# Peptides against a protein of PDB entry 4QMF, part 7

Target 1, 175 residues: chain A of PDB entry 4QMF
Amino acid sequence: ESSFMTLFPKYRESYLKTIWNDVTRALDKHNIACVLDLVEGSMTVKTTRKTYDPAIILKARDLIKLLARSVPFPQAVKILQDDMACDVIKIGNFVTNKERFVKRRQRLVGPNGNTLKALELLTKCYILVQGNTVSAMGPFKGLKEVRRVVEDCMKNIHPIYHIKELMIKRELAKR

## One batch from the design tools (peptide; made by RFdiffusion4, then SolubleMPNN)

Design b1_p9_2_s1 (from b1_p9_2 with I1V)
Fold by OpenDDE base, seed 5:
Structure b1_p9_2_s1 (fold): chain B 175 residues (1-175), chain A 9 residues (1-9)
Amino acid sequence: as target 1 above (175 residues)
Amino acid sequence: VEEALKELE
């Protein structure tokens, strides 16, 4: 039997407590057990003797990973679908200067969130910029594009450059 | 979705 554990930051505790019954219900459908440890600040998922699909535990692992990084449950639970993949991109280690970090992170969001919205549409991904990570969910091809844009942004390549390229590629693909 | 992308052009 397989198990996976993920730590979560203290500020997520209240939310996770609120939705944990929903997490349990979603995983019960696949006979995956789960535990929320408030003392350690961890989430654990485990296969059981009744688990039919051994691969579902990997999706359960991804679920708790997403929840730990502030993805809301109604979105995160979609990871249990066969065609849905995810990525958690660490962005906090690209620059040492906090002001520069905040500035570059804000570029991902853009005015009124328009930059992020455009990127979501072009890649067909859900994207959440929070703290020191960017969480994304969607098709594998789209996730690769998101990671490239996010990491390049932290390396001082403005997202608008990539967005324009993606728009052009999309237009050409229609022809 | 397609309409939204056109507005960005």
Scores: peptide ipSAE 0.029, ipTM 0.673, DockQ to the pose 0.152
Fold by OpenDDE base, seed 3:
Structure b1_p9_2_s1 (fold): chain B 175 residues (1-175), chain A 9 residues (1-9)
Amino acid sequence: as target 1 above (175 residues)
Amino acid sequence: VEEALKELE
């Protein structure tokens, strides 16, 4: 039997309480048990005797990881699909100066969220910039591209550079 | 989707 536990911040408690029945129902389809511990502030997933697919527990692990990082349940639950992967990119340690951190993080979003939207479209990923992490869901290749753009942004390489590059590559692939 | 990308070109 396998189990995984993820801690979540206090501000996420209210939301997790409201959707936990939905989490339970989604995981029950795969005979994965789950527990929300409000005292510890943790989510746990575990296999049962009835768990058929041993790989599903890893997806359940990813589900609670995404939920802990503010991904909404209707999006996060898609991780249980075979064709869906995810990544949680820690961005808080690249810059010591808070103001510089905020500015670089904002570059990922861009005016009216257009930069982020463009990146999502080009990589075929869902991307959520929240706090000290960027959560992404999509194909593995797209996730690799997202991580590169996100980390480079925090290293002061403007996302527009990568977006232009991705656009050119996309155009060339259509030829 | 393609229109949104064209605006960034």
Scores: peptide ipSAE 0.032, ipTM 0.694, DockQ to the pose 0.209
Fold by OpenDDE base, seed 4:
Structure b1_p9_2_s1 (fold): chain B 175 residues (1-175), chain A 9 residues (1-9)
Amino acid sequence: as target 1 above (175 residues)
Amino acid sequence: VEEALKELE
């Protein structure tokens, strides 16, 4: 039997309590057990004797990881689908200066969220910038691109550079 | 999708 645990920040507690029955129902379809510990501030998923697909526990692990990083349940639950992958990119350790960190993180979002929307469309990913992490869900190829753009942004390479590159690649692929 | 991308430019 396999189990995974993820800690979540205090500010997520109220939301997680609200949606936990939905989490349980979604995982029950796969015979994965789950526990929300409000005292410790943790989520746990574990296989049962009835778990048919051994790989689903890894997806359940990813589910609670995404939920801990503020991804809404209706989006996060899609990770249980076979064709869906995810990535949680830690961005908080690239820059020591807080103001510089905030500035570069904001570049990922851009004016009116347009930069982020462009990245989502080009990579066919869902992307959420929150706190010290960027959560992404989508095809593996797209996720690789997202990670590159995000990390480079924190290294002071503006996302617009990569967006232009991705646009060119997309146009070339249509020929 | 192409139209959406153009609007972002």
Scores: peptide ipSAE 0.032, ipTM 0.700, DockQ to the pose 0.188; fails the geometry check
Fold by OpenDDE base, seed 2:
Structure b1_p9_2_s1 (fold): chain B 175 residues (1-175), chain A 9 residues (1-9)
Amino acid sequence: as target 1 above (175 residues)
Amino acid sequence: VEEALKELE
């Protein structure tokens, strides 16, 4: 039997407590057991004797990872689908200056969230910028593109550059 | 093409 545990920040506790029954129900369909430990501040997923698909435990691991990083349950639970992958990109260590970090992180979102929305559409991914991480869900190809844009942004390459390139590629693919 | 993309063009 396999088990995975993820710690979550204190500010996430109230939300996780609220949706945990939904998490349990979703995982029960796959005979994956789960535990929310409010004292430790952890989520655990475990295979059971009735777990049929051994790969589903890895998706369950990803589920709790996404939930710990502020992804809402209705979105995070989609990770259990076969065609859905995810990535959690740590962005907090690219720059030492806090003000510079905030500025570059904001570039990912852009005015009125338009930059982020454009990136989501072009990559066919869900993207959440929160705290020191960017969480993404979607096809593997799209996730690879997202990671490139996110990391480059933190390295002071403006996302608009990549977005323009992706737009051009999209137009070319229509022909 | 979504409106968000058009605004970036």
Scores: peptide ipSAE 0.035, ipTM 0.712, DockQ to the pose 0.338

Design b1_p9_2_s2 (from b1_p9_2 with I1V E7N)
Fold by OpenDDE base, seed 3:
Structure b1_p9_2_s2 (fold): chain B 175 residues (1-175), chain A 9 residues (1-9)
Amino acid sequence: as target 1 above (175 residues)
Amino acid sequence: VEEALKNLE
């Protein structure tokens, strides 16, 4: 038996309650059991005697991790697909000054969200900037690029630098 | 997609 538990912030409780039946249904297809504990504020996934694929529990673990970090269920559930990977990047500890943190985090999003959109397109990833984390879903290569850009941004390297680099690489690959 | 990227360049 394999089991994984993830804590979630109180502000996510209402949403998680709303979609938990959908989570249960999605995991039931793989014979993975799940529990939402509103007292502790946790989500748990575990294998059962009927679980056929032992690797699916790791994806279930990732699912609840993504849900805990505000990724909507319709997107998060895609993690159960074989070709989909994810990463949750902690950004809250790179800088102590709150104002500086907010400014650098905002750089990831950019005006009208254009910077984030460009990064998503170039890396072929879904990216959500929320609170002290950045959640990403996509191919491993893209995820590696996202993490680099995100962490460098928090280290005061503007995302536009990396975006330009990725654009150049993309153009070269088409030739 | 490419048009959106060009606007950021």
Scores: peptide ipSAE 0.041, ipTM 0.735, DockQ to the pose 0.305
Fold by OpenDDE base, seed 2:
Structure b1_p9_2_s2 (fold): chain B 175 residues (1-175), chain A 9 residues (1-9)
Amino acid sequence: as target 1 above (175 residues)
Amino acid sequence: VEEALKNLE
């Protein structure tokens, strides 16, 4: 038996309670068991005797990880697809000054969310910036690009630089 | 090209 557990912050409890039946149903298709522990504040996924694909437990692990970091279920559940990967990027420890942290995090989003939207389109990824983490889902190549942009942003390299580079690459690829 | 990209150009 393989088992993975993830803790979630208190503010996610209400939401997780509301969608847990959907989580259970999605994992049941793969014969993966799951438990929501409201006392401990944890989610657990486990293989069963009927689990056919041993690799699916790792995707289930990723699912609960994404849910713990505020990714909505309709998006997070896509991680169970074979061609979908994810990354949770910790951004809270790059800058000690809180005001500077907030400023740099906001740069990832940009005015009206346009910077983030552009990055999502260019990398073919879903990206959620919230709290001290950035969650991303998509192809592995795109995820690598996202992590680079996110970390560089927290290191004071403005995302517009990378977006410009990605745009150029995209145009060149059309030819 | 999406409008979001155009707005950044």
Scores: peptide ipSAE 0.040, ipTM 0.743, DockQ to the pose 0.339
Fold by OpenDDE base, seed 5:
Structure b1_p9_2_s2 (fold): chain B 175 residues (1-175), chain A 9 residues (1-9)
Amino acid sequence: as target 1 above (175 residues)
Amino acid sequence: VEEALKNLE
């Protein structure tokens, strides 16, 4: 039997407690067991003797990873679908200066969130910028594009450049 | 570019 565990920050505890019954119910459909440890601050998923599809444990692993990084349950639970993939991009280690980090992270969001929304539309991904990570869910091709834009942004390449390129590619594909 | 972004929405 297989198991995976992830730690979550203290500020997520109250939310995770609130939705854990929903997590349990979603995973029960696949005969995956789960445990929320409030003392350690961890989530664990495990296969059982009744688990039919051994691959579903990997999606369960991804589910708790997304939940640990502030993705809401109604969105995170979609990872259990066959055609859905995810990525958690660490952005906190690209720059040492806190002010520079905040500025570059804010560029991903843009005024009124418009930059992020445009990126979501062009890549067909869900994207959440929170803390030291960017969480994304969608098709693999879209996820690859998101990671490139996010990492380049932290390397001081403005997201608008990539968005413009994606828009051009989209228009050309319609022809 | 900002106008183009608005048109996507």
Scores: peptide ipSAE 0.036, ipTM 0.728, DockQ to the pose 0.155
Fold by OpenDDE base, seed 4:
Structure b1_p9_2_s2 (fold): chain B 175 residues (1-175), chain A 9 residues (1-9)
Amino acid sequence: as target 1 above (175 residues)
Amino acid sequence: VEEALKNLE
């Protein structure tokens, strides 16, 4: 039997309590058990003797990882689909200066969220910038691109550069 | 999608 546990920050507790029945129901379809520990502040998923797909536990692991990083359940639960992958990109350790960190993180979002929206469209990914992480869901190719853009942004390469590049590549692919 | 991208430029 396989199990995975992830910790979540205190500010997520109320939300997770609210949606945990939905999490349980979604995982029950795959015979994956789950536990929300409010004392420890953790989520656990584990296989059961009735689990028929051994690989689904890895997706369940990803589910709780996404939930811990503020991804809403209706989006996070899509990770259970075979064609969906995810990535949680840690951005908090690229810059030592807090103000610089905030500035660069804001660049990912851009004015009115336009930068982020463009990146989502071009990579066909869902992207959530929250705290010290960026969560992304989508195809592996898109996720790879997202990680590059995100990390480069924290390294002071403006996302607009990559967006332009992706736009060009997209146009070329249509021919 | 193309229209959306154009609006972001």
Scores: peptide ipSAE 0.038, ipTM 0.730, DockQ to the pose 0.188

Design b1_p9_2_s3 (from b1_p9_2, 3 letters changed)
Fold by OpenDDE base, seed 1:
Structure b1_p9_2_s3 (fold): chain B 175 residues (1-175), chain A 9 residues (1-9)
Amino acid sequence: as target 1 above (175 residues)
Amino acid sequence: IEQAIKDLE
């Protein structure tokens, strides 16, 4: 039997409480047990004797990881699908200056969220920029691209460069 | 996507 635990920040507590029944129901379909610990501020998923697919526990692990990083449940629960992968990219450790961090993080979003939207469309991923992490869900190829763009952005390579590159590659692939 | 890129430039 396998179990995984993820800590979540205090500001997520109220939301997690409201959707935990939905989490439980989704995982029950796979006979995965789950526990929300409000004192510790943790989520736990566990296989049971009735768990048939051993691989689903890894997806359950990813589910609680995504939830901890502010991904809404209706989106996060899609991780339980076989063809869906995810990545949680830590961005808080690339720069020590808070103002520089905020500026570079904002570049990922862009004016009116257009930068992020473009990146989502080009990579076919869901992307959420929140706090010190960027959460992404989608095909593995797209996730690899997202991580590159996100990390490079924090290294002061503007996302627009990569977006243009991705657009060119996309056009070439269509021909 | 093209319009989004234009808005970024």
Scores: peptide ipSAE 0.042, ipTM 0.737, DockQ to the pose 0.625
Fold by OpenDDE base, seed 5:
Structure b1_p9_2_s3 (fold): chain B 175 residues (1-175), chain A 9 residues (1-9)
Amino acid sequence: as target 1 above (175 residues)
Amino acid sequence: IEQAIKDLE
């Protein structure tokens, strides 16, 4: 039997307590057991003797990973679908200066969130910028594009450059 | 979707 554990920050505790029954219900459909440890600050998922699909435990692992990084449950639970993949991109270690970090992270969001919205539409991904990570869910091809844009942004390549490039590629693909 | 992209141009 297989198990995976993920730590979560203290500020997520209240939310996770609130939705944990929903997590349990979703995983019960696949006979995956789960535990929320408030003392350690961890989530654990485990296969059981009744688990039919051994691969579903990997998706359960991804679920708790997403929840730990502030993805809301109604979105995160979609990871259990076969065609859905995810990525958690660490952005906090690209620059040492806090002000520079905040500035570059804000570029991902843009005015009124328009930059992020455009990136979501072009890549067909859900994207959440929170703290020191960017969480994304969607098709594998789209996720690769998101990671490139996010990491390049932290390396001082403005997202608008990639967005324009993706727009051009999209138009060419329609022809 | 199309309009959202146009708003960035």
Scores: peptide ipSAE 0.033, ipTM 0.717, DockQ to the pose 0.285
Fold by OpenDDE base, seed 2:
Structure b1_p9_2_s3 (fold): chain B 175 residues (1-175), chain A 9 residues (1-9)
Amino acid sequence: as target 1 above (175 residues)
Amino acid sequence: IEQAIKDLE
């Protein structure tokens, strides 16, 4: 039997407590057990004797990882689908200056969220910028593109450059 | 998408 645990920040506790029954129900369909430990501040997923698909435990691991990083349950639970992958990109260590970090992180979102929306559409991914991480869900190809854009942004390469490139590639693919 | 990009400029 396999088990995975993830810690979550204190500010996430109230939300996780609220949706944990939904998490349990979703995982029960796959005979994966789960535990929310409010004292430790952790989530755990475990295989059981009735777990049929051994790969589903890895998706369950990803589920709790996404939830810990502020992804809402209705979106995070989609990770249990076979065709859905995810990535959690740590962005907090690219720059030492806090003000510079905030500025570059904001570039990912852009005015009125338009930069992020464009990136989501072009990569066919869900993207959440929160705190020191960027969480993404979607096809593997799209996730690879998202990680490139996100990391480059933190390295002071403006996302608009990549968005333009992706847009050109999309137009070419239609022909 | 095109409109979103235009709004970034």
Scores: peptide ipSAE 0.039, ipTM 0.727, DockQ to the pose 0.551
Fold by OpenDDE base, seed 3:
Structure b1_p9_2_s3 (fold): chain B 175 residues (1-175), chain A 9 residues (1-9)
Amino acid sequence: as target 1 above (175 residues)
Amino acid sequence: IEQAIKDLE
């Protein structure tokens, strides 16, 4: 039997407590057991003797990973679907200067969130910029594009450059 | 998408 554990930050505790019954119910459908440990600050998922699909435990692992990084449950639970993948991109180590980090992270969001919205639409992904990570959910190809844009942004390549490129590729694909 | 991009340019 397989198990996975993820730590979560203290500020996430209150929310996780409120939605944990929903997490349990969602995982029970797949006979995956789960535990919320408020003392350690961890979430655990594990297979049971009744678990039928061995691959679902990996999706359960991804679920708790997403929840730990502030993705809301109604969105995160979609990871249990076969056609949905995810990525958690660490952005905190690209820049040592805090001010520069904040500026580059803000570029990813853009004015009124338009940069992020454009990227979501072009990649067909859900994207959440929070703290030192960017969480994304969607098709594998889209996730690959998101990671490239996010990491390049932290390397001082403006997201608009990639967005324009993605738009051109999209238009060419329609021909 | 088009309007969002225009707002960024």
Scores: peptide ipSAE 0.039, ipTM 0.733, DockQ to the pose 0.603

Design b1_p9_2_s4 (from b1_p9_2, 3 letters changed)
Fold by OpenDDE base, seed 3:
Structure b1_p9_2_s4 (fold): chain B 175 residues (1-175), chain A 9 residues (1-9)
Amino acid sequence: as target 1 above (175 residues)
Amino acid sequence: VEQALKDLE
């Protein structure tokens, strides 16, 4: 038996309650059991005697991790697909000054969200900037690029630098 | 998609 548990912030409780039947249904297809504990504020996934694929529990673990970090269910559930990976990047500890943190985090999004959109397109990833984390879903290569850009941004390297680099690489790959 | 990227270049 394999089991994984993830804590979630109180502000996510209402949403998680709303979609938990959908989570249960999605995991039932793989014979993975799940529990939403509103007292503790936790989500748990576990294998059962009927679980056929032992690797699916790791994806279930990732699912609840993504849900805990505000990724909507319709997107998060895609993690159960074989070709989909994810990463949750902690950004809250790179800088102590709150104002500086907010400014650098905003750089990831950019005006009208254009910076984030460009990064998503170039890396072929879904990216959500929320609170003290950045959640990403996509191919491993893209995820590696996202993490680099995100962490460098928090280290005061503007995302536009990396975006331009990625654009150049993309153009070169088409030749 | 490509146009959006070009606008940021």
Scores: peptide ipSAE 0.031, ipTM 0.706, DockQ to the pose 0.281
Fold by OpenDDE base, seed 5:
Structure b1_p9_2_s4 (fold): chain B 175 residues (1-175), chain A 9 residues (1-9)
Amino acid sequence: as target 1 above (175 residues)
Amino acid sequence: VEQALKDLE
């Protein structure tokens, strides 16, 4: 039997407690067991003797990873679908200066969230910028594009450049 | 969605 564990920050504890029954119910449909450890601050998923599809444990692993990084349950649970993939991009280690980090992270969001919304539409991904990570869910092709834009942004390449390129490519593909 | 992208151009 297989198991995976992830740690979560203290500020997520109250939310995770609130939705854990929903997590349990979603995973029960696949005969995956789960445990929320409030002392350690961890989530664990495990296969059982009744688990039919051994691959679903990997999606359960991804589910708790997304939940640990502030993705809401109604969105995170979609990872259990066959055609849905995810990525958690660490952005906190690209720059040492806190002010520079905050500035570049804010560029991903943009005024009124418009930059992020445009990127979501062009890549067909859900994207959440929170803390030291960016969480994304969607098709693999879109996820690859998101990671490129996010990492380049932290390397001081403005997201608008990539958005314009994606828009041009989209228009050309319609021809 | 399509209109939103056009508005960004």
Scores: peptide ipSAE 0.029, ipTM 0.688, DockQ to the pose 0.167
Fold by OpenDDE base, seed 4:
Structure b1_p9_2_s4 (fold): chain B 175 residues (1-175), chain A 9 residues (1-9)
Amino acid sequence: as target 1 above (175 residues)
Amino acid sequence: VEQALKDLE
């Protein structure tokens, strides 16, 4: 039997309590057990003797990882689909200066969220910038691109340059 | 989608 546990920050507790029955129901379809520990502040998923797909536990692991990083349940639960992958990109350790960190993180979002929206469209990914992480869901190709843009942004390469590149590539692919 | 991208330019 396999199990995975992830910790979540205190500010997520109320939300997770609210949606945990939905999490349980979604995982029950795959015979994956789950536990929300409010004392420790953790989520656990584990296979059971009735789990028929051994690989689904890895997706369940990803589910709780996404939930811990503020991804809403209706989006996070899509990770259980075979064609959906995810990535949680740690951005908090690229810059030592807090103000610089905030500035660069804001660049990912851009005015009115336009930068982020463009990146989502071009990579066909869902992207959530929250705290010290960026969570992304989508195809592997898109996820790779997202990680590159995100990390480069924290390295002071403005996302607009990558967006332009992706736009060009997209146009070329249509031919 | 294509129009959305154009609007971002």
Scores: peptide ipSAE 0.033, ipTM 0.705, DockQ to the pose 0.182
Fold by OpenDDE base, seed 2:
Structure b1_p9_2_s4 (fold): chain B 175 residues (1-175), chain A 9 residues (1-9)
Amino acid sequence: as target 1 above (175 residues)
Amino acid sequence: VEQALKDLE
């Protein structure tokens, strides 16, 4: 038996309670068991005797990881698809000054969310900037690009630089 | 190309 557990912050409890039946149903299709522990504040996924694909437990692990970091269930559940990967990028430790942290994090989003939307389109990823993490879902190549942009942003390299580069690459690929 | 990309050009 393989088992993975993830803690979630208190503010996610209400939401997780509301969607847990959906989580259970999604994992049941793969014969993966799951438990929501409201006392401990944890989610657990486990293989069962009927689990056919041993690799699916790792995707289930990723599912609860994404849910813990505020990714909505309709998006997070896509991680169970074979062609979908994810990354949770910790951004809270790059800058000590809180004001500077907030400023750089906001650069990832940009005015009206346009910077983030552009990055999502160029990398073909879903990206959620929330709290001290950035969650991303998509193809592995795109995820690598997202992580680079996100980390560089926290290192004071403006995302527009990378977006410009990605746009150029996209145009060149059309030929 | 989405409008969001055009707005950044």
Scores: peptide ipSAE 0.032, ipTM 0.719, DockQ to the pose 0.295

